# Ledger of designs, part 36: peptides against a protein of PDB entry 4GMN

Target 1, 375 residues: chain A of PDB entry 4GMN
Amino acid sequence: RYANITLLALVTLASIGTDFQETLVKGNQGSRESPISAADEEWNGFDDADGDAMDVDQKSSSGEDQEEDYEEIDVKEDDEDDDDDSITSEMQADMERVVGADGTDDGDLEDLPTLRELIQTAVPQLIRLSNLPIDSDESLTIQSHALSALNNISWTISCLEFANGENANIHNAWYPTAKKIWRKTILPILEADSADLKLATQVTSLAWAVARVLHGETPTDGNPHRKFISLYHSSKQQAGGNSNSIEEPEDPFQGLGVKCIGVVGSLAHDPAPIEVNREVGVFLVTLLRQSNNVPPAEIVEALNQLFDIYGDEELACDKEVFWKDGFLKHLEEFLPKMRTLTKGIDKRTQPELRTRADEALLNLGRFVQYKKKHA

## One batch from the design tools (peptide; aimed at target 1 T18 N28 S158 I170)

Design b2_p17_1 (made by RFdiffusion4)
Pose (drawn by RFdiffusion4):
Structure b2_p17_1 (pose): chain A 285 residues (1-30, 108-237, 251-375), chain P 17 residues (1-17)
Amino acid sequence: RYANITLLALVTLASIGTDFQETLVKGNQGDLEDLPTLRELIQTAVPQLIRLSNLPIDSDESLTIQSHALSALNNISWTISCLEFANGENANIHNAWYPTAKKIWRKTILPILEADSADLKLATQVTSLAWAVARVLHGETPTDGNPHRKFISLYHSSKQDPFQGLGVKCIGVVGSLAHDPAPIEVNREVGVFLVTLLRQSNNVPPAEIVEALNQLFDIYGDEELACDKEVFWKDGFLKHLEEFLPKMRTLTKGIDKRTQPELRTRADEALLNLGRFVQYKKKHA
Amino acid sequence: PKITLNEEALRNNNFAS
């Protein structure tokens, strides 16, 4: 039963996690009662995956179970985070998911992040999941072991298809949990790291630049948020952004539109947004 | 009812095998 009974179940649950994304797209061209697949994924499939993700690992075989369990959690969490939850959008699905997303973080992402050593493959798997979960949690994400510090250190140390880089994952997840209403100091650290990435953009891969700019725009674009005054202005983030604007223009034009298009068009949008961003705040004390 | 999708998220790929 081993090769069939356990691994097959996980790989299939993960595929179900991937393919539910197509239901969302096709559904649009035309209490999760209307979405039983999603209802079952959250209430039934996910609790067992959190369990499996936790357990040793005493042996290599259970090393594979953990990995596959993390793959399924990842695919589900990612697909769900492909929904618009800003404002009142998709509120039914948000309430069904949010507590579970907190559990995945506390019971899965956090204990694994506690034992630093040793894997790159696994370190990549947890960050991918944590990025998916934090894209829904938005600073409501738990601040316990000061996880942003660990993901920050993971970025620099793992320095030794552009958007699949682990570094992009570290930028995204740390950037997502630093939105309001996060601890103002957690925000200060994450914001400092994201801006430092620009000041020292001399050797940062272009995709990681685009993600850092999107994360910053996503965080400090509201003057009512304490962190806009408490960090963005208090630490003068505006100067580095104004200084980075010329540097950003040359790197964007340094990207072959023909080889490859997506990064180029994505970077064009970031400089565009970067310019508009430098204006809006320039207008606000 | 229709479901609102996040276009930015759809641009990225974070799937695992």

Design b2_p17_1_s1 (made by RFdiffusion4, then SolubleMPNN; from b2_p17_1, 8 letters changed)
Fold by OpenDDE base, seed 4:
Structure b2_p17_1_s1 (fold): chain B 375 residues (1-375), chain A 17 residues (1-17)
Amino acid sequence: as target 1 above (375 residues)
Amino acid sequence: MKIKLDERALRYNGLSS
């Protein structure tokens, strides 16, 4: 009885996530008078804002070497119970850092009670249900449905605009919850190293949705980017051997390989550690070099991730990784291969894949030209 | 409040069926 109620609640939450996305899409369409033809959003390169170079005077204050004598404070071993409250205090301090000083607008979703209840009430329960010990087919079913509900909520939230302070209240409410999903749901499942490709696909889909909001602020503990790279390689080895291929998703962009690329690409954005960025960048560039053996959808995603990671020349990763590791050469050498790959996609049988490949090819040409001008 | 969507983000359908 309780199990059936729990399953029904989980299915209902997954459906609410989908219905919420549809409602948001319909609500946004009603405000568009003119369909902006998707063709004419020219990548407006950075407008050269004539930022007057303020002369920051280099006042070299020579601070003197004070040898402070560190007295040996005899720290008594008080067995303080490590209550899990430290993580809540750091999450609260991380919230206080994102809330700039003057905005007393606590991310009170007062106007969005349904979204508030999804984030504050439903998601914490879904996290708990995703972490249940797997001791039965019933517990596995509960975990799968909890992951599906978390996935749909996280994907829906990842479709909101957060640039330029848009939806800041939603971002501020979601951000700590997204980090909690990462730490308490995604990481434990990744650490369990399950051979279950279905579970791996579910957790990777959820990880991508979460990482699309957190980007380089996604927790780097335990090097999760390496686990997703390993999962990418493992998934390729399994697809070659056993005819119990989980039916390749009818949509080529729903494949585990694409999802792994999307996760690691998102994890590599600024302010990610430079070594995380480098390892991901090298992985993505290596896919382009090996493109003869890589599905076209994965190439499209790898290109889009490379453009998003290295599109800003002011970021530390541009100098320390893109230029230093010679990525431009690999992108330029890939241009003729991408033209061949894109032309090989049948517009009649795979219209979306062809459209996204044509866009990625256009952007690759522009990106290479941009980087050559700024070399 | 009008919730603004990221149109580029909407091209990624990660929803589970």
Scores: peptide ipSAE 0.325, ipTM 0.911, DockQ to the pose 0.768
OpenDDE base, seeds 1, 2, 3, 5: peptide ipSAE 0.310, 0.315, 0.320, 0.304; ipTM 0.906, 0.907, 0.909, 0.896; seeds 2, 5 fail the geometry check

Design b2_p17_1_s2 (made by RFdiffusion4, then SolubleMPNN; from b2_p17_1, 8 letters changed)
Fold by OpenDDE base, seed 3:
Structure b2_p17_1_s2 (fold): chain B 375 residues (1-375), chain A 17 residues (1-17)
Amino acid sequence: as target 1 above (375 residues)
Amino acid sequence: MPIKLDEEALRYNGRLS
């Protein structure tokens, strides 16, 4: 009984995180629909071209009458319109306020009661549940659901703009909680050195969501970037053996390798220690050098992370890592390989991967040209 | 003002579990 209620509550919290993200997306789309004035484009009438009715006479075949008496199972459509509109009117009002908020509010979530309760009440409980001793299949299930809920909440919050002081109230409320998730949930699971790739994928997804907000301010205690680099390499070694048990994610961008790259890339942003930045930068550039054995989605992610880390020439990492370690040469040498890789992706079977690879190729060309002008 | 969603962040929507 208590387990089922806890699981239901965790599923509901995970769903709330998803619905929150969907409503943020819908709210932002509605704000971009400035009323395009209905310019009366006169729909010029399609001229009735006299299409000659060809008389194709096709024949008679007489197949037999097997009256299988399908008993009409009167499926009572119990239209339980469970309009489980999981978006409470209070949550919708919170989202409208978040979309409307001018970034002048003093870091208090007084005007965002649902988001406040999510961050201050729900997340601390999810952190506790993710840290339960694993002594049963039930405790493992609870941990998995707690990680899923933390993932969805953290991803949704990571979709908010925080640059230039936007959403500063939400950022200020989330920031200490994000550090707590990192220190209390992510680091202990990474330190347990579990061979469980499912758990590793869940914690790495959560770590990416958290690191997308904390960036280089993510706690460096215990060298987490090295743990994720090690996890990347370990996952590649395991995939080469027993291929039967890891359902390759249908989405190439949901792979553990992509998630590891996303985490370490985010950790390497300013103000990360220059040696953390160097180790991550060398890892990412090494993937490009070894690209013949790296999935295309991981190459796309590694390129995007390199652009984000080294896009600003005013940062210490530009001089002390990018130029000093000769990264421009490696990016320039990779440009023809990226063109070949991108052309090798079938647009019909992998349209998203091809689109993102075409974008990353375009950005790589621009980035190399930018860095050559600022040399 | 509309929340400027990080358009790059939205490209990662499939990461919900």
Scores: peptide ipSAE 0.260, ipTM 0.884, DockQ to the pose 0.636
OpenDDE base, seeds 1, 2, 4, 5: peptide ipSAE 0.249, 0.254, 0.270, 0.218; ipTM 0.883, 0.885, 0.888, 0.872; seeds 2, 4, 5 fail the geometry check

Design b2_p17_1_s3 (made by RFdiffusion4, then SolubleMPNN; from b2_p17_1, 7 letters changed)
Fold by OpenDDE base, seed 1:
Structure b2_p17_1_s3 (fold): chain B 375 residues (1-375), chain A 17 residues (1-17)
Amino acid sequence: as target 1 above (375 residues)
Amino acid sequence: MKIKLDEEALRYNGTLS
């Protein structure tokens, strides 16, 4: 009885996460359909061609030249005393009130009660449920549903813009919770080294959602990037041996390989330790070198991650990893292979994969040209 | 408050379980 109520609650929380994302997407779309295009109906003026110019002869009555005498108004320069606009004590108090009202938004989600309850009330319980002792099929089911709910909430939050201080209140509320998910849910499951590819896929999906917000601030305790790299390799070895085709997800971007790349890419961003960045960068570049045996979606994701990690030349990883380890040469050598790979994708059967590969190819060309100018 | 979305993040919508 309690288990069925718990399962229903977990399914409901997972659905709330999905419905919230759909609502955010619909709300963003509705704001782009401001019809800019309807106002430039050029009102093609009615060419009333009927040229009957009636010759109305109205008489030019005589302009009398009234010479209005310009009286020179002698504007006395009254020496207006420089009243030293001493910033009144009231203006100082108002400036202090305006500057002091930049209270550090302590992540108070007062205006977002649903999101507040998801982060502050639901997620801590989901973390607890994901850490229950696994002693039955029921406890495995509870863990799976708790991971699904955490995944959907974390992915929904990861769809928010946090760059340039956007949504800072949400970021500040989520950040400590995201670190708790990482340390209390993700790491313990990764350390259990389960051969369950379903559980591994759920945890990797959740890890990617969390790492897309935390980036290089994701806790590096226990070298989680190496665990995801190992999981990537293990998943490829299993797919080659057992004809239990885990049905390749209908979406090639939902594969465990793509998710592993997304996690480790996100973990390698600044301010990640340079050795973490190097190990991830070498892994990603190695995928490009071995591209003949790598699914196209994983190549697309590996390229995007490489652009995001090494796009900024001011970061320590640019000098210490990208240039030192000679990544530019590998990217240049990959350009012809990427063109062949992208052309090999049928636009009719895999339109999304083809579009994302065409974009990644374009970006690779631009990125290589950029890095060559800054060499 | 209008919540700003990351457009690139929306490409991963199928990652919901």
Scores: peptide ipSAE 0.253, ipTM 0.878, DockQ to the pose 0.668
OpenDDE base, seeds 2, 3, 4, 5: peptide ipSAE 0.230, 0.244, 0.244, 0.219; ipTM 0.873, 0.874, 0.878, 0.865; seeds 2, 3 fail the geometry check

Design b2_p17_1_s4 (made by RFdiffusion4, then SolubleMPNN; from b2_p17_1, 7 letters changed)
Fold by OpenDDE base, seed 4:
Structure b2_p17_1_s4 (fold): chain B 375 residues (1-375), chain A 17 residues (1-17)
Amino acid sequence: as target 1 above (375 residues)
Amino acid sequence: KPIKLDEEALRYNNTQS
């Protein structure tokens, strides 16, 4: 009984994270659909040019009216009121406040009570539940659901703009909580060295969401980047033996390999230690060199991470890693391989993968040209 | 003020059902 209530509460917290994201997306779309005031382009009335009524001769062909008695199929619109009442009236009211607040209200967490309760009340409990001793299948189920809820909340928050001081109140509230998730949930599970690939995938997904906000300020204690690199290699070794059991996710970008690349890429950003940056950069460049055996989605992610890490020439990692370790040469040598790889993706069967590969190829060409001018 | 979203970040949505 208590177990079922706890599981239901965890599922509900995971769904609240997704519903909050969907409502954020809808609210942000509605703000872009500011009605383009159709300027009254006075559709200057088409001048009544005297349409000479050409007498189209009344040829009277008496085609027999076959009264096909189309039975009016009274399609009862069963108004299936899909009472997808998943959005609570409180969540909707919070979202209306977020969308409808005139530009003077710096939306404080005081004006975001649902988001405040997610960060301040729900997440600390989820961290506790994710860090329980695993002594039963019930405890493992609770941990899995707590990780899913933490993942959804963390991903939703990672989709907020934080550049140029946008959402600084949310960033400031999330930042200490994100570090707590890392230290109290992610690190202990990574240290337990479990052979459970499902648990490893959940923790890696959560780690990516957290690291996308913390970047190089993610705690480097215990060298977690090496654990994710090791997990990447271990996952590839296991997939080669049992082709049957790891259903590759239908989405190529949801794979454990992509998630590992996303985590380590995010960890390598400034102000990460130069040695952490180097180990990650060498890993990513090595994937490009071995691209014949690497899924296209992992190549796309590895390229995007390399652009984000090494895009700024003022950072210490540009001089001490990018130029010093000769990364430009490896990227330039990869350009013709990337063109071949991208052209090999079928636009009909994998449209998203093809689009993201076309973008990554374009960016690779631009990035190589940029770095050659700033050499 | 509406919460500003990162459009590039939305491409990475790894929410679990």
Scores: peptide ipSAE 0.390, ipTM 0.930, DockQ to the pose 0.766
OpenDDE base, seeds 1, 2, 3, 5: peptide ipSAE 0.369, 0.366, 0.380, 0.384; ipTM 0.925, 0.924, 0.927, 0.930; seed 1 fails the geometry check

Design b2_p17_2 (made by RFdiffusion4)
Pose (drawn by RFdiffusion4):
Structure b2_p17_2 (pose): chain A 285 residues (1-30, 108-237, 251-375), chain P 17 residues (1-17)
Amino acid sequence: RYANITLLALVTLASIGTDFQETLVKGNQGDLEDLPTLRELIQTAVPQLIRLSNLPIDSDESLTIQSHALSALNNISWTISCLEFANGENANIHNAWYPTAKKIWRKTILPILEADSADLKLATQVTSLAWAVARVLHGETPTDGNPHRKFISLYHSSKQDPFQGLGVKCIGVVGSLAHDPAPIEVNREVGVFLVTLLRQSNNVPPAEIVEALNQLFDIYGDEELACDKEVFWKDGFLKHLEEFLPKMRTLTKGIDKRTQPELRTRADEALLNLGRFVQYKKKHA
Amino acid sequence: SVIKQDPAHPKITLKIF
């Protein structure tokens, strides 16, 4: 039963996680009662995957179970985080998912992040999941072991298809948990790291630049948020952004539209947003 | 079996709600 009974179940649950994304797209061209697949994925499939993700690992074979269990959690979390939850959008699905997303973080992402050593493959797997979960949690994400510090150190140390870089994942997840209403100091650290990435953009891969700019725009674009005054202005983030604008223009034009298009068009939008961003705040004390 | 994550993936709003 081993090769069939356990691994097959996980790979299939993960595929189900991937393909549910097509239901969302096709459904649009035309209490999760209307979405039984999603209802079953959250209430039934996910609790068992959290259990499997936790357990040793005493042996290599269970090393594969953990990995597959993390793959399924990743695919489901990612697909779910492909929904619009800003404002009141998709509120039914948000309430069904949010507590579970907190559990995945506390019971799965955090214990694994506690033992630093040793894997790159596994370190890449947890960060991808954590990024997916934090895209829904948005600073409501738990601040316990000061996880942003660990993901920050994971970025620099793992320095030794542009958007699949682990570094992009570190920027996204740390950037996502630093939205309001996060601890103002957690926000200060994450914001400082994201801005430092620009000041020292001399060697940062272009995709990581685009993600850093999107994360910053996503965080400090509301003057009512304490962190806009408490960090963005208190630490003068505005100067580095004004200084980075010329540097951002040349790197964007340094990207071959023809090889490859997506990064180029995505970077064009970031500079565009970067310019508009430098104006809006320039207008606000 | 893991889907590639795309940070620029557009958010989806469902018509059901």

Design b2_p17_2_s1 (made by RFdiffusion4, then SolubleMPNN; from b2_p17_2, 8 letters changed)
Fold by OpenDDE base, seed 3:
Structure b2_p17_2_s1 (fold): chain B 375 residues (1-375), chain A 17 residues (1-17)
Amino acid sequence: as target 1 above (375 residues)
Amino acid sequence: VVAPIDPFQPKIKLKIE
């Protein structure tokens, strides 16, 4: 009875995290005026402010005027006002305030009562539930649901802009809690060296969400980047042997390998120790060198992480790692391989993977040109 | 089971109007 109520509460908290993200995405889409034609802007680096994924307006000019008379299927918008009562009026009001909130620096969430309760009341309980002794299938189920709820909350918060002091109140409230999730949930599970790839995938997804906010300020205790690199390699070795293939997620970007790359990339950002940055940078560049044996989605993520880590020439990692370890040569040598890889992705069967690969290829060309100009 | 959130959703630039 208590277990079922706890599981329902955990599922509800995980749903709240998803619904909160969807509402924030919808709110942000309404505020996106026409994409600035970023095609004509000179690539001046990856400043943290310009999270503008370059919209590749491929005006393919093939003007064969087949007037296929698309019969206007009058899809009656059944305005099923599915009042999806899942979002409380208080949550909606908090979401609207998060979208409009000029960051009061005090880390006070007085104006965000639902988000405050999620961070201050729910997350500490989820951390406790994720650390229960695993002595039964019930305790394992509770841990899995607690990790799912922590994942969705952490991902949603990681989708907020925190650059330039934006949402500083939310950042300041989340930051100590994110460090607590890292130290009390993520690290203990990583240290337990479990052969459970499902648990490893859940904790790695959570670790990525947390590291997307903490970046190089993520606790370095026990060299967590090396654990995720080890997990990446171990996951590749296990997938080759046992016919209990964990169903490769239908989405190539939901794979454990992608998540490991996302975590270690995020951990390598400034102000990460230069040796942590170097070890991650060498790992990512090594994936590009071995790209014939690496899934395309992992290559896309590894490229994006390399751009984000080394896009700023003022950072110590640019001089001490990027230039010193000769990364530009490896990126330039990878350009023709990336073109071949991207062209090999079928647009019909894997449209998202193809789009993200086309973007990463474009960005790789621009990044190599930028680094050559700034050498 | 609530699906894990897609890690590739772009950062929400909150337009402070």
Scores: peptide ipSAE 0.038, ipTM 0.738, DockQ to the pose 0.614
OpenDDE base, seeds 1, 2, 4, 5: peptide ipSAE 0.030, 0.032, 0.037, 0.034; ipTM 0.669, 0.715, 0.728, 0.709; seed 2 fails the geometry check

Design b2_p17_2_s2 (made by RFdiffusion4, then SolubleMPNN; from b2_p17_2, 8 letters changed)
Fold by OpenDDE base, seed 3:
Structure b2_p17_2_s2 (fold): chain B 375 residues (1-375), chain A 17 residues (1-17)
Amino acid sequence: as target 1 above (375 residues)
Amino acid sequence: VVAKIDPFAPKIKLKLE
């Protein structure tokens, strides 16, 4: 009975995190639609007038009217307006405030009571539940649901803009909690060296969400970037051996390999130690060199991470890693391979993967041109 | 800084399993 209530509460918290993300995505789309004035390019319609009305006569056949009396089973669409009241009016109001708040106010979430309760009350309980001794299938289930709820909350918060001091109140409230999730949930699970790929995928998803906010300020204790690189390699070795169909996620961007790349890429941002940046940069560039054996989604993510890490020439990693270790040459040599890879993706079967690969290819061309100009 | 074309704000499909 208590377990079922706890599981229901964890599912509800995970749902809340999802619905919050959808609301943020919708809100951010509305703000970026500044109407680019469609310049009325008067496409003068070509007046091609004349084409002859060919008369094709085709005939009469009288197939019989069998009135099959389809009894209209009046399926009362019970419009169960399942008003999935999962988004409380308070949560929606908090989201509208987050999207609209020019981040001038002190690190008190007074104006964001639901987000405050999520960060200050719910997350510390989820961290405790994720650290329960695993002694039963019930404790495994509780851990999994606690990790899912932490993942959803952390991902939602990672979709907020924190650049230039935006949402500083939320950032300041989340930052110590994100470090606590890292130290109390992520690191202990990574150190347990479990062969459980499901648990590894859950913790890596959470680690990516947390690292997308903490970046290079993520705790470097125990070299977590090396653990995720090792997990990446281990996951590739296991996928080749046991036909335990871990159902390849229908979404190629939900794979453990993509998540590992996303984590280590995020960990390598300034102010990460130069040696952490170098090890991650070498890992990412090595994926591009070995691209014939790497899933296209992982190549897209590795490129995106390389652009985000090395896109600023003012950062120490530009001189000490990018130029010093000769990364430009590897990116130039990869450009024709990326064109071939992107063209090989079927737009009909994998439209998202193709679109993201087309963008990564465009960005790679621009990035190489930029770096050549600033050499 | 290179202007990245990132129209994909990460649509993290939060798997509700």
Scores: peptide ipSAE 0.035, ipTM 0.722, DockQ to the pose 0.060
OpenDDE base, seeds 1, 2, 4, 5: peptide ipSAE 0.032, 0.027, 0.026, 0.027; ipTM 0.700, 0.697, 0.712, 0.693

Design b2_p17_2_s3 (made by RFdiffusion4, then SolubleMPNN; from b2_p17_2, 9 letters changed)
Fold by OpenDDE base, seed 3:
Structure b2_p17_2_s3 (fold): chain B 375 residues (1-375), chain A 17 residues (1-17)
Amino acid sequence: as target 1 above (375 residues)
Amino acid sequence: VVAKIDPFQPKIKLPLE
């Protein structure tokens, strides 16, 4: 009874986290539609007149009128508009405020009561539940659901803009909690060296969401980047052996390999230690060199991380890692391989993967040109 | 800074199992 209520509450918190993400994505799409004034380029319609009406007469065939009396099964569209408005009016009001709030610097979420309760009340309980002794299938289920809820909340918060002091109140409230999730949930699970790939995927998803906010300020205790690199390699070795194919997620971007790349890429951002940045940069560049044996989605993510890490020439990692370790040569040598890889993705069967690969290829060309100009 | 075309707001729909 209590377990079922706890599980329902965890599922509800996980749903809230997802619905929050969807609404933030919708709100941020509305704000980025600054009307690019359609410059009325008067496409002067070319008048080409010549109307030769070839008459082809084809004839007659009289196939018979079998009036199959399709009984109108009056499928009552029970418009169960179960508008299961899982988004409470308070959550929606908090979201509208988050999208509109010029960040007051005080980490006080007075104006965001739902988000405050999520960060200050729910997340500490979820951290506690994720750290329960695993002694039963029930405790495993509770841990999994607590990780899912933490993941959805953390992903939602990671979709907020924090650049240039935007949402500073939310950032300031989340930052200590994100570090607490890292130290109390993520690190202990990574240190336990579990062969459970489901748990590893859940904790890596959470780690990516947390690291997307903390970046290079993510706690470096115990070299977590090396653990995620190790997990990446271990996951590739296990997938080759046992035909218990963990069903490759239908979405190629939900794979453990992509998530590991996303985590380590995020950990390598400034102000990460130069040696952490170097180890991650070498890992990512090595994936590009070995691209024939790497899933396309992982290549797309590795490129995106490399652009984000090394896109600023003013950062210490540009001089001390990018130029010093000769990364430009590897990126330039990868351009023709990326063109081949991208062209090999079927637009009909994998439209998202193809779109993201086309974008990553375009960005790679621009990035190489930029770095050559700023050499 | 390189102007990255980043359309990737990660719509990470985690499957609610």
Scores: peptide ipSAE 0.035, ipTM 0.694, DockQ to the pose 0.059
OpenDDE base, seeds 1, 2, 4, 5: peptide ipSAE 0.032, 0.029, 0.026, 0.026; ipTM 0.678, 0.686, 0.686, 0.674

